Peptides against a protein of PDB entry 8PQO. Designs and how they scored, part 19

Target 1, 252 residues: chain A of PDB entry 8PQO
Amino acid sequence: VLLKEYRVILPVSVDEYQVGQLYSVAEASKNETGGGEGVEVLVNEPYEKDGEKGQYTHKIYHLQSKVPTFVRMLAPEGALNIHEKAWNAYPYCRTVITNEYMKEDFLIKIETWHKPDLGTQENVHKLEPEAWKHVEAVYIDIADRSQVLSKDYKAEEDPAKFKSIKTGRGPLGPNWKQELVNQKDCPYMCAYKLVTVKFKWWGLQNKVENFIHKQERRLFTNFHRQLFCWLDKWVDLTMDDIRRMEEETKRQ

## One batch from the design tools (peptide; made by RFdiffusion4, then SolubleMPNN)

Design b1_p9_8_s1 (from b1_p9_8, 7 letters changed)
Fold by OpenDDE base, seed 5:
Structure b1_p9_8_s1 (fold): chain B 252 residues (1-252), chain A 9 residues (1-9)
Amino acid sequence: as target 1 above (252 residues)
Amino acid sequence: MMDLYYTIL
């Protein structure tokens, strides 16, 4: 088991991020070739449990069409079906990813708190001290180009070049986080993403767990760069606007 | 490719 807490600092409020996240997920999904292909939505409903209230989703990602023919032929039954269960009780979210074939030998869990701070809180997920001491804290800086793979880099998605016309935020210089303290009118938040990866197969555990963390870090970095650079597209939208957009997309 | 952006929700 490998645990890391990714801390993503953004020059937006917690309330703004709720809209921006949903918009950016929808936009990114449209831009991906074959977006939605092989995705089955089993459940999408409100839930209430132990004082937590939000939206529950259960999706299956069918990867059979996404892998080479020889992989499909060699893959055990259920190995190419990924289950994603998500509980969105913003500002708290939880996602659990499992595989039908691997069962208890494979788990990805992502637990997120969105806080109006600069990523300074320790153990925001309230882990036991013995568990917390094994968690690596990883800061993602959306302005740091060195954290972006050359193949993923786009100038229009570079926070160090983008300036919001609607809000005046950006471009983000190398000291942008420190400068936020002096900018009383600029909101900020941190997404604390505790990622738990479990892969129990002997000899492959560390390799696979580290690989998954590398992919998650890449995803979080690129997504939040996009979210910020798309600020002018979503900052004036309401949650009702987002709901209408989601309903329109379901009808297409 | 799997749309991994949904894992961010």
Scores: peptide ipSAE 0.102, ipTM 0.806, DockQ to the pose 0.150
Fold by OpenDDE base, seed 4:
Structure b1_p9_8_s1 (fold): chain B 252 residues (1-252), chain A 9 residues (1-9)
Amino acid sequence: as target 1 above (252 residues)
Amino acid sequence: MMDLYYTIL
């Protein structure tokens, strides 16, 4: 098991981020080859449990079309089906990713708190002290081009180049976080993303767990760069607008 | 490698 807490600081408010996240997830999903191809939505409903209230989703990602033919042909039954269970009780979110074949030997859990700070809180997920000692805190700087793979880089998704017309935010220079503290009118937040990865196969656990973390980091980096650079597209939207857009997308 | 866009990122 490998735990890391990714801290993503953004020059948006917690309330803004709620809209921006949903918009950007939808937009990013549309931009992927095949869009929702291979995604089966089993459940999408409100939930209330133990004082937590939000939206629950259960999706299956069928990866058969996304892997080379030889992998598909050799893959055991269920090995290419990824289940995602997600609880969105914003500002708290939890996503659990499992695989039909690996069962308990595979887990990705992503727990996120969105806080109106600069990533300064320790153990926001309230882990036991001994467990917390083993968590690596990883800061993602959306303005740092060195954190972006060359193949993922797009100039239109570069926070160091983007200027929001609607908000005046950006471009984000090397010291943008320090400068933000001095700008009373600029909101900021941190997404604290505790990622738990378990891959319980002897001889491969460390390699795969580290690989998954690398992919998660990459995903978070690219996503939040997009989210910021799409600010003018979503900042004036309401949650009702988002829900309407989601419903319209389901009908297509 | 295709990046999975989770419901909640």
Scores: peptide ipSAE 0.161, ipTM 0.833, DockQ to the pose 0.171
Fold by OpenDDE base, seed 3:
Structure b1_p9_8_s1 (fold): chain B 252 residues (1-252), chain A 9 residues (1-9)
Amino acid sequence: as target 1 above (252 residues)
Amino acid sequence: MMDLYYTIL
């Protein structure tokens, strides 16, 4: 098991981020080639549990069409089905990813708290002290080009070049996070993403767990760069506007 | 590949 807490600081409020996140997910999904292919939505409903209220989704990603024929023919039953269960109770979110074949031997869990701070809270997910000692905190700087793979880099998604016309935020220089503290009119938040990766197959645990974390970090970095650079597209949208956009995306 | 943008991130 490998745990890391990714801390993503953004020059937006927690309330703004709720809109921006949903917009950016919908927009990014439209831009993906073959988006929605092999995705089955089993459940999409409101939930209430232990005082937590939000939206619950259960999706299956069918990978049969995404692997070579020989892999598909040799794959055990359920090995190419990935289950995603997500609880969106913003400002708290949880996603659990499992595989039918691997059962307890495979888990990706992403738990996120969105807080109006600069990523300074320790153990925001309230882990036991012994468990918290094993968590690596990883700061993602959306303005740092060195954290972006060359193949993922786009100038139109570079926070160091983008300036919001509607809000005046950006471009983000090397010390932008420190400068935020002195800018009373610029809101800020941190997304604390505790990522738990479990891959118990003998001889592959460390390799696969580290690989998955690398992919998650890449995803979080690129997503939040997009979210910020799309600020002018979503900052004036309401939650009702977002709901309409989500429904349009589901029909494509 | 899985379209990770369908996940709540």
Scores: peptide ipSAE 0.130, ipTM 0.816, DockQ to the pose 0.144; fails the geometry check
Fold by OpenDDE base, seed 2:
Structure b1_p9_8_s1 (fold): chain B 252 residues (1-252), chain A 9 residues (1-9)
Amino acid sequence: as target 1 above (252 residues)
Amino acid sequence: MMDLYYTIL
């Protein structure tokens, strides 16, 4: 088991991020439709459990074409079916990813708290001390070009180049996070993303777990760069607007 | 790369 807490600081409020996240997920999903193996949405419904209230989704991803050859070789013949169960009780979210073939031997769990801070809270997920000491904190700087693979780089998705017309935010210089403290009119938040990866296969555990973390980090980096650079597209939207857009997308 | 853009991130 390999745990890392990714801390993504953004020059948006927690409330703004709720809209921006949903918008950006939808937008990114549209952009990937041409190459994605089928995503099947089994469940998408509101839930209430133990005082937590939000949206529950259950999706199946067919990822045979999306995983490295070495992962595919470890799977039984056929499509790699990945089940994603997600509980969106914003500002808390939890996603659990499992595989039909590996069952308890494979787990990706992503637990996210969105906090109005600069990523300074320790153990926001309230892990036991023994567990917390094994968690690597990883800061994602959306402005840092060095954290982006060359193949993923797009100038239009570069926070160091982007200037929001609607909000005046950006471009994000090298010291943008430190400067936020002095910018009273610029909100900020941190997404604390505790990622637990379990791949219980002798001889391959570390390789696969590290690989998955690398992919998650890449995903989080690119996604949040997009989210910020798309600020002018979503910042004026309400949650009701997002819901309407989602319903319209389902009808297409 | 695993395409998890449909994920609640």
Scores: peptide ipSAE 0.125, ipTM 0.815, DockQ to the pose 0.139; fails the geometry check

Design b1_p9_8_s2 (from b1_p9_8, 5 letters changed)
Fold by OpenDDE base, seed 2:
Structure b1_p9_8_s2 (fold): chain B 252 residues (1-252), chain A 9 residues (1-9)
Amino acid sequence: as target 1 above (252 residues)
Amino acid sequence: MMELYFLIY
């Protein structure tokens, strides 16, 4: 089991981020619907459990074309169906990714807290001290081009170049996070993403767990760069606008 | 490239 807490600081409020996240997910999903193995949405409904209220989603990802050859060798073609169960009770979110073939030997759990801070809270997920000492904290800087793979780099999705017309936010210089403290008019938040990866297969555990974390980091980096660079597209939207857009997308 | 577009909640 490998645990990392990814801390993504953004020059948006927690409330703004809720809109921006949903918008950016919807937009990213539109870009992917044209290519490859589909995402099947089994469930997408409101839930209430133990006083937590939110949206529950259950999806199946078909990954036969998306996984490296060494992963395909480990799992039969039919075993590359990945179940994602997500509970979005913003500002807390939980995603649990499982595979029917590997059962308890495979888990990706992503637990996210969105906090109005600069990523300074320790153990925001309230892990036991013994577990927390094994968590690597990883800061993602959306302005740092060195954290972006050359193949993923787009100039229009570069926070170091983007300037929001609507908000005046950006471009994000090398010291942008430190400068936020002095910018009273610029909201900020941190997404604390605790990622737990379990891949119990002899001789491949560390390789696969580290590979998954590398993909998650890449995904989080690219997504939050997009989210920020799309600020002018979503910052004026309401949650009702997002819900309408989601309903329109379901009808297509 | 596993663009695991896991809906990053």
Scores: peptide ipSAE 0.084, ipTM 0.763, DockQ to the pose 0.146; fails the geometry check
Fold by OpenDDE base, seed 4:
Structure b1_p9_8_s2 (fold): chain B 252 residues (1-252), chain A 9 residues (1-9)
Amino acid sequence: as target 1 above (252 residues)
Amino acid sequence: MMELYFLIY
């Protein structure tokens, strides 16, 4: 099991981020060629449990079309079906990813707190001290070009180049986080993303767990760069606007 | 390389 806490600082409020996240997810889904292909939504409903209220989703990702034919032919039954269960109780979110074939031997759990700080809280997820001491804190800087793979880089999604017309935020220079402390009118938050990866296969655990963490880091980096660079597209939207957009996307 | 983009809502 490998645990990392990714800390993504953004020059947006926690409330703004809720809109921006949902917008950016919807927009990213539209931009993916075949966005809905191989995604089955089993459940999408409100939930209430132990005082937590939010939206529960259960999706299956059918990877059969996304893997080479030889992998598909050799893959055990259920091995190419990934179950995602998500509990969105913003500002807390939890996603649990499992595989039917690997059962308890495979887990990706992503737990996110959104906090109005600069990523300075320790153990925001309230792990046991023994568990927390094994968590690597990883800061994602959305302005740092070096954290972006060359193949993922787009100039229009570069926070170091983007300036919001509506808010005046950006471009984000090398010291933007330090400068933000002095900008009384610029809100900020941190997404604390605790990622737990378990891959119990002798001799491959560390390799696969580290690989998954590398992919998650990449995803978080790219997503939050997009979210910020799309600020002018979503900053004036309400949650009702987002709900309408989600309904429209479900009808396509 | 399968880029598993889990759209983490």
Scores: peptide ipSAE 0.082, ipTM 0.762, DockQ to the pose 0.158
Fold by OpenDDE base, seed 3:
Structure b1_p9_8_s2 (fold): chain B 252 residues (1-252), chain A 9 residues (1-9)
Amino acid sequence: as target 1 above (252 residues)
Amino acid sequence: MMELYFLIY
């Protein structure tokens, strides 16, 4: 089991981020040509549990069409089915990813707190002290070009070049996070993303767990760069506007 | 390369 807490600081409020996240997820999904192929939505409903209210989703990713024929022919039953269960109770979110074949030997869990701070809270997920000692804190800087793979880099999605016309935020220089403290008119938040990866196969555990964490880091980096560079597209939207856009997208 | 956009909530 490998645990890392990714801390993503953004020059937006917690309330703004809720809109921006949902918008950016919807836009990213549209841009992925064929991203819907092999995705089955089993459940998408409101939930209430222990005073937590939110949206519950259960999806299956059918990977049979996404793997080479020889892999598909050799794959055990359920090995190419990935279940994603997500509980969105903003500002807290939890996603659990499992595989039918690997059962308890495979887990990706992503737990996110959105806080109006600069990533300074320790153990925001309230882990046991012994578990917290084994968590690596990883800071993602959306302005740092060196954290972006050359193949993922787009100039229009670069926070170091983007300036919001509507808010005046950006471009994000090398010291942008330190400058936020002095900018009373610029809101900020941190997304604390605790990622737990378990891959219990002999000889492959560490390699696969580290690989998954590398992919999650890449995903979080690119997504939050997009979210910020799309600020002018979503900053004036309400949650009702987002819900309408989601309903329109489901009808297409 | 499956860029599975796990919907980052």
Scores: peptide ipSAE 0.086, ipTM 0.761, DockQ to the pose 0.183
Fold by OpenDDE base, seed 1:
Structure b1_p9_8_s2 (fold): chain B 252 residues (1-252), chain A 9 residues (1-9)
Amino acid sequence: as target 1 above (252 residues)
Amino acid sequence: MMELYFLIY
């Protein structure tokens, strides 16, 4: 089991981020050609549990069409089915990813708190002290070009070049996070993403767990760069606008 | 959450 807490600082409020996240997810899904093939939505309903209220989703990702034929032919039953269960009780979110074949031997859990700070809170997920000692805190800087793979880089998605016309935010220079403290009119937040990866297979555990963390880091970096660079597209939207857009997308 | 969509692509 490998645990890392990714801390993503953004020059947006916690409330703005809720809209921006949903918009950016919807927009990114449109840009990914084939983003609907092999995804089954089993559940999408409101939930209430232990005073937490939110939206529960259960999706299956059928990877049979996404793997080579020889892999599909040799794959055990359920090995190419990935279940995603998500509880969105913003500003808290939890996603649990499992595999039918590997059962208890495979887990990706992503727990996210959104806080109006600069990523300075320790153990925001309230882990046991002994478990927290084993968590690596990883800061993602959306302005840092060195954190972006050359193949993923787009100039229009570069926070170091982007300036919001609507808000005046950006471009984000090397010291942008320190400058936020002095900018009374610029809101900020941190997404604290505790990622737990378990892959229990002899000889492959560390390799696969580290690989998954590398992909999650890449995903979080690229997504939050897009979210910021799309600020002018979503900053004036309401949650009702987002709901309407989601309903329109479901009808297509 | 599209976290897995980006992992597949």
Scores: peptide ipSAE 0.048, ipTM 0.757, DockQ to the pose 0.254

Design b1_p9_8_s3 (from b1_p9_8, 5 letters changed)
Fold by OpenDDE base, seed 5:
Structure b1_p9_8_s3 (fold): chain B 252 residues (1-252), chain A 9 residues (1-9)
Amino acid sequence: as target 1 above (252 residues)
Amino acid sequence: MMELYYLIA
């Protein structure tokens, strides 16, 4: 088992992020070739449990069409079906990813708190001390180009070049987080993403767990760069606007 | 490809 807490600092408020995240997810999904192929939505409903209230989703990702024929022929039953269960109780979210074939031998869990700070809180997910001491804290700086793969880089999605016309935020220089303290009118938040990866097969555990973390870090980095650079597209939207957009997309 | 919090990886 490998645990890392990714801390993503953004020059937006917790309330703004709720809109921006939903918008950016929708936009990123539209831009992804074949993004909707092989996705089955089993459940999408509100939930309430132990004082937590939010939206629950259960999706299956069928990867059969996404792998070569020889892989499909060799894959065990259930190996190409990925289950995603998500509980969105913003500002807290939890996602659990499992595989039908691997059962208890495979788990990805992502738990996120969104806080109005600069990523300075320790153990925001309230782990036991023995567990917390094994968690690596990883800071994602959306302005740092060195954290972006060359193949992923786009100038229009570079926070170091973008300036929001509507808010005046950006471009983000090398010391933007420190300078934020002096900008009383600029809100900020941190998404604390505790990622737990379990791959219980001996000999492959470390390689696979580290690989998954590498992919998650890449995803979080690129997504939040986009979210910031799309600020002018979503900052004036309301949650009601987002709901209407989702309903319109669902009907297409 | 997979989604996390509806994010497509």
Scores: peptide ipSAE 0.054, ipTM 0.788, DockQ to the pose 0.168
Fold by OpenDDE base, seed 4:
Structure b1_p9_8_s3 (fold): chain B 252 residues (1-252), chain A 9 residues (1-9)
Amino acid sequence: as target 1 above (252 residues)
Amino acid sequence: MMELYYLIA
């Protein structure tokens, strides 16, 4: 098991981020080849449990079309079906990813707190002290181009180049976080993403767990760069606007 | 591949 807490600081408020996240998820999904192809939504409903209230989703990602033919032909039954269960009780979110074939031997859990700070809180997910000692905190700087793979880099998604017309935020220079503290009118938040990865196959555990973390980091980095650079597209939207857009997208 | 999982959550 490998745990890392990714901390993504953004020059947006927690409330803004709620809109921006949903918008950016929808937009990013459209930009991906297939745009939801191979995704089966089993459940999408409100939930309330133990004082937590939000939206629950259960999706299956059928990866058969996303892997080479030889992999598909050799893959055990269920090996290419990924189940994602997500509880969105913003500002808290939890996503659990499992695989039909690996069962208990595979887990990706992503737990996110969105806080109006600069990523300075320790153990925001309230892990036991012994467990917390083994969590690596990883800061994602959306302005740091070195954290972006060359193949993922797009100039239009570069926070170091983007200037929001609507908000005046950006571009984000090398010291943007330090400067942000002195900008009283600019909101900020941190997404604390505790990622738990378990891949319980002897000989492959560490390799796969590290690989998954690498992919998650990549995803978080790119996503939040997009989110910020799309600020002018979503900052004036309401949650109702987002919900309407989601419904329209489902019909396509 | 892993990118799609989180993005459409």
Scores: peptide ipSAE 0.062, ipTM 0.782, DockQ to the pose 0.164; fails the geometry check
Fold by OpenDDE base, seed 1:
Structure b1_p9_8_s3 (fold): chain B 252 residues (1-252), chain A 9 residues (1-9)
Amino acid sequence: as target 1 above (252 residues)
Amino acid sequence: MMELYYLIA
């Protein structure tokens, strides 16, 4: 098991991020080839549990069409079905990813708190001290070009170049986080993303767990760079606007 | 593997 807490600081409010995240997910999905193909939504309903209220989703990602034929032919039953269960009780979110074949031997859990701070809170997910001491805190700086792979880099998605016309935010220089505390008119937040990866196959555990973390970090970095650079597209939208957009997309 | 929630809405 490998745990890391990714801390993503953004020059947006917690309330703004709720809209921006949903918009950016929808927009990113449109840009991905085969977005929505092989996705089965089993459940999408409100939930209430232990004082937590939100939206629960259960999706299955069928990867049969996404792998080479020889892999599909050799894959055990259920090996190419990924289950994603998500509890969205914003500003808290939890996603659990499992595989039918691997069962308890595979888990990705992502638990996120969105807080109006600069990533200074320790153990925001309230882990036991013994567990917390094994968590690596990883800061993602959306303005840091060195954290972006060359193949992923787009100039129009570079926070160090982007300036929001609607808000005046950006471009983000090397010291943008330090300067932010002195900018009373600019809101800020941190997404604390505790990622737990478990892959219980002897000889491959460390390699696969580290690989998954590398991919998650890459995803979080690129996504939040996009979210910020798309600020002018979503900052004036409401949650009702987002809901309408989602409904329109479902009808297509 | 990546967090699919962010990839496919």
Scores: peptide ipSAE 0.058, ipTM 0.791, DockQ to the pose 0.146
Fold by OpenDDE base, seed 3:
Structure b1_p9_8_s3 (fold): chain B 252 residues (1-252), chain A 9 residues (1-9)
Amino acid sequence: as target 1 above (252 residues)
Amino acid sequence: MMELYYLIA
């Protein structure tokens, strides 16, 4: 098991981020080649549990069409089905990813708290001390080009070049986070993403767990760069506007 | 491919 807490600081408020996140997910999904192919939505309903209220989704990603024929033919039953269960109780979110074949031997869990701070809280997910001491904190700086793979880099998604016309935020220089503290009119938040990866197959645990974390970090980095650079597209949207966009995305 | 951005929503 490998745990890392990714901390993403953004020059937006927690309330703004709720809109921006949903917009950016919908927008990114439209841009994906073959978006929605092989995705089955089993459940999409409100939930209430232990005082937590939100939206629960259960999706299956069918990978049969995404792998070569010989892989599909050799794959055990359920091996190419990935289940995603998500609880969105913003500002808290939880996503659990499992595989039918691997069962208890495979888990990706992403738990996120969105807080109006600069990523300074320790153990925001309230882990036991013994567990917390094994968590690596990883800061993602959306303005740092060195954290972006060359193949992922787009100038129009570079926070170091973007300036919001509607809000005046950006571009983000090398010391943007420190400067933000003195800008009373600019909100800020941190997304604390605790990522738990378990891959218990003998001889492959460390390699696969580290690989998955590398992919998650890449995803979080690119997503939040997009989210910020799309600020002018979503900052004036209402939640009703977002809901309409989500419905349009589901139809594609 | 998997809709990668669904994982963080």
Scores: peptide ipSAE 0.059, ipTM 0.783, DockQ to the pose 0.175

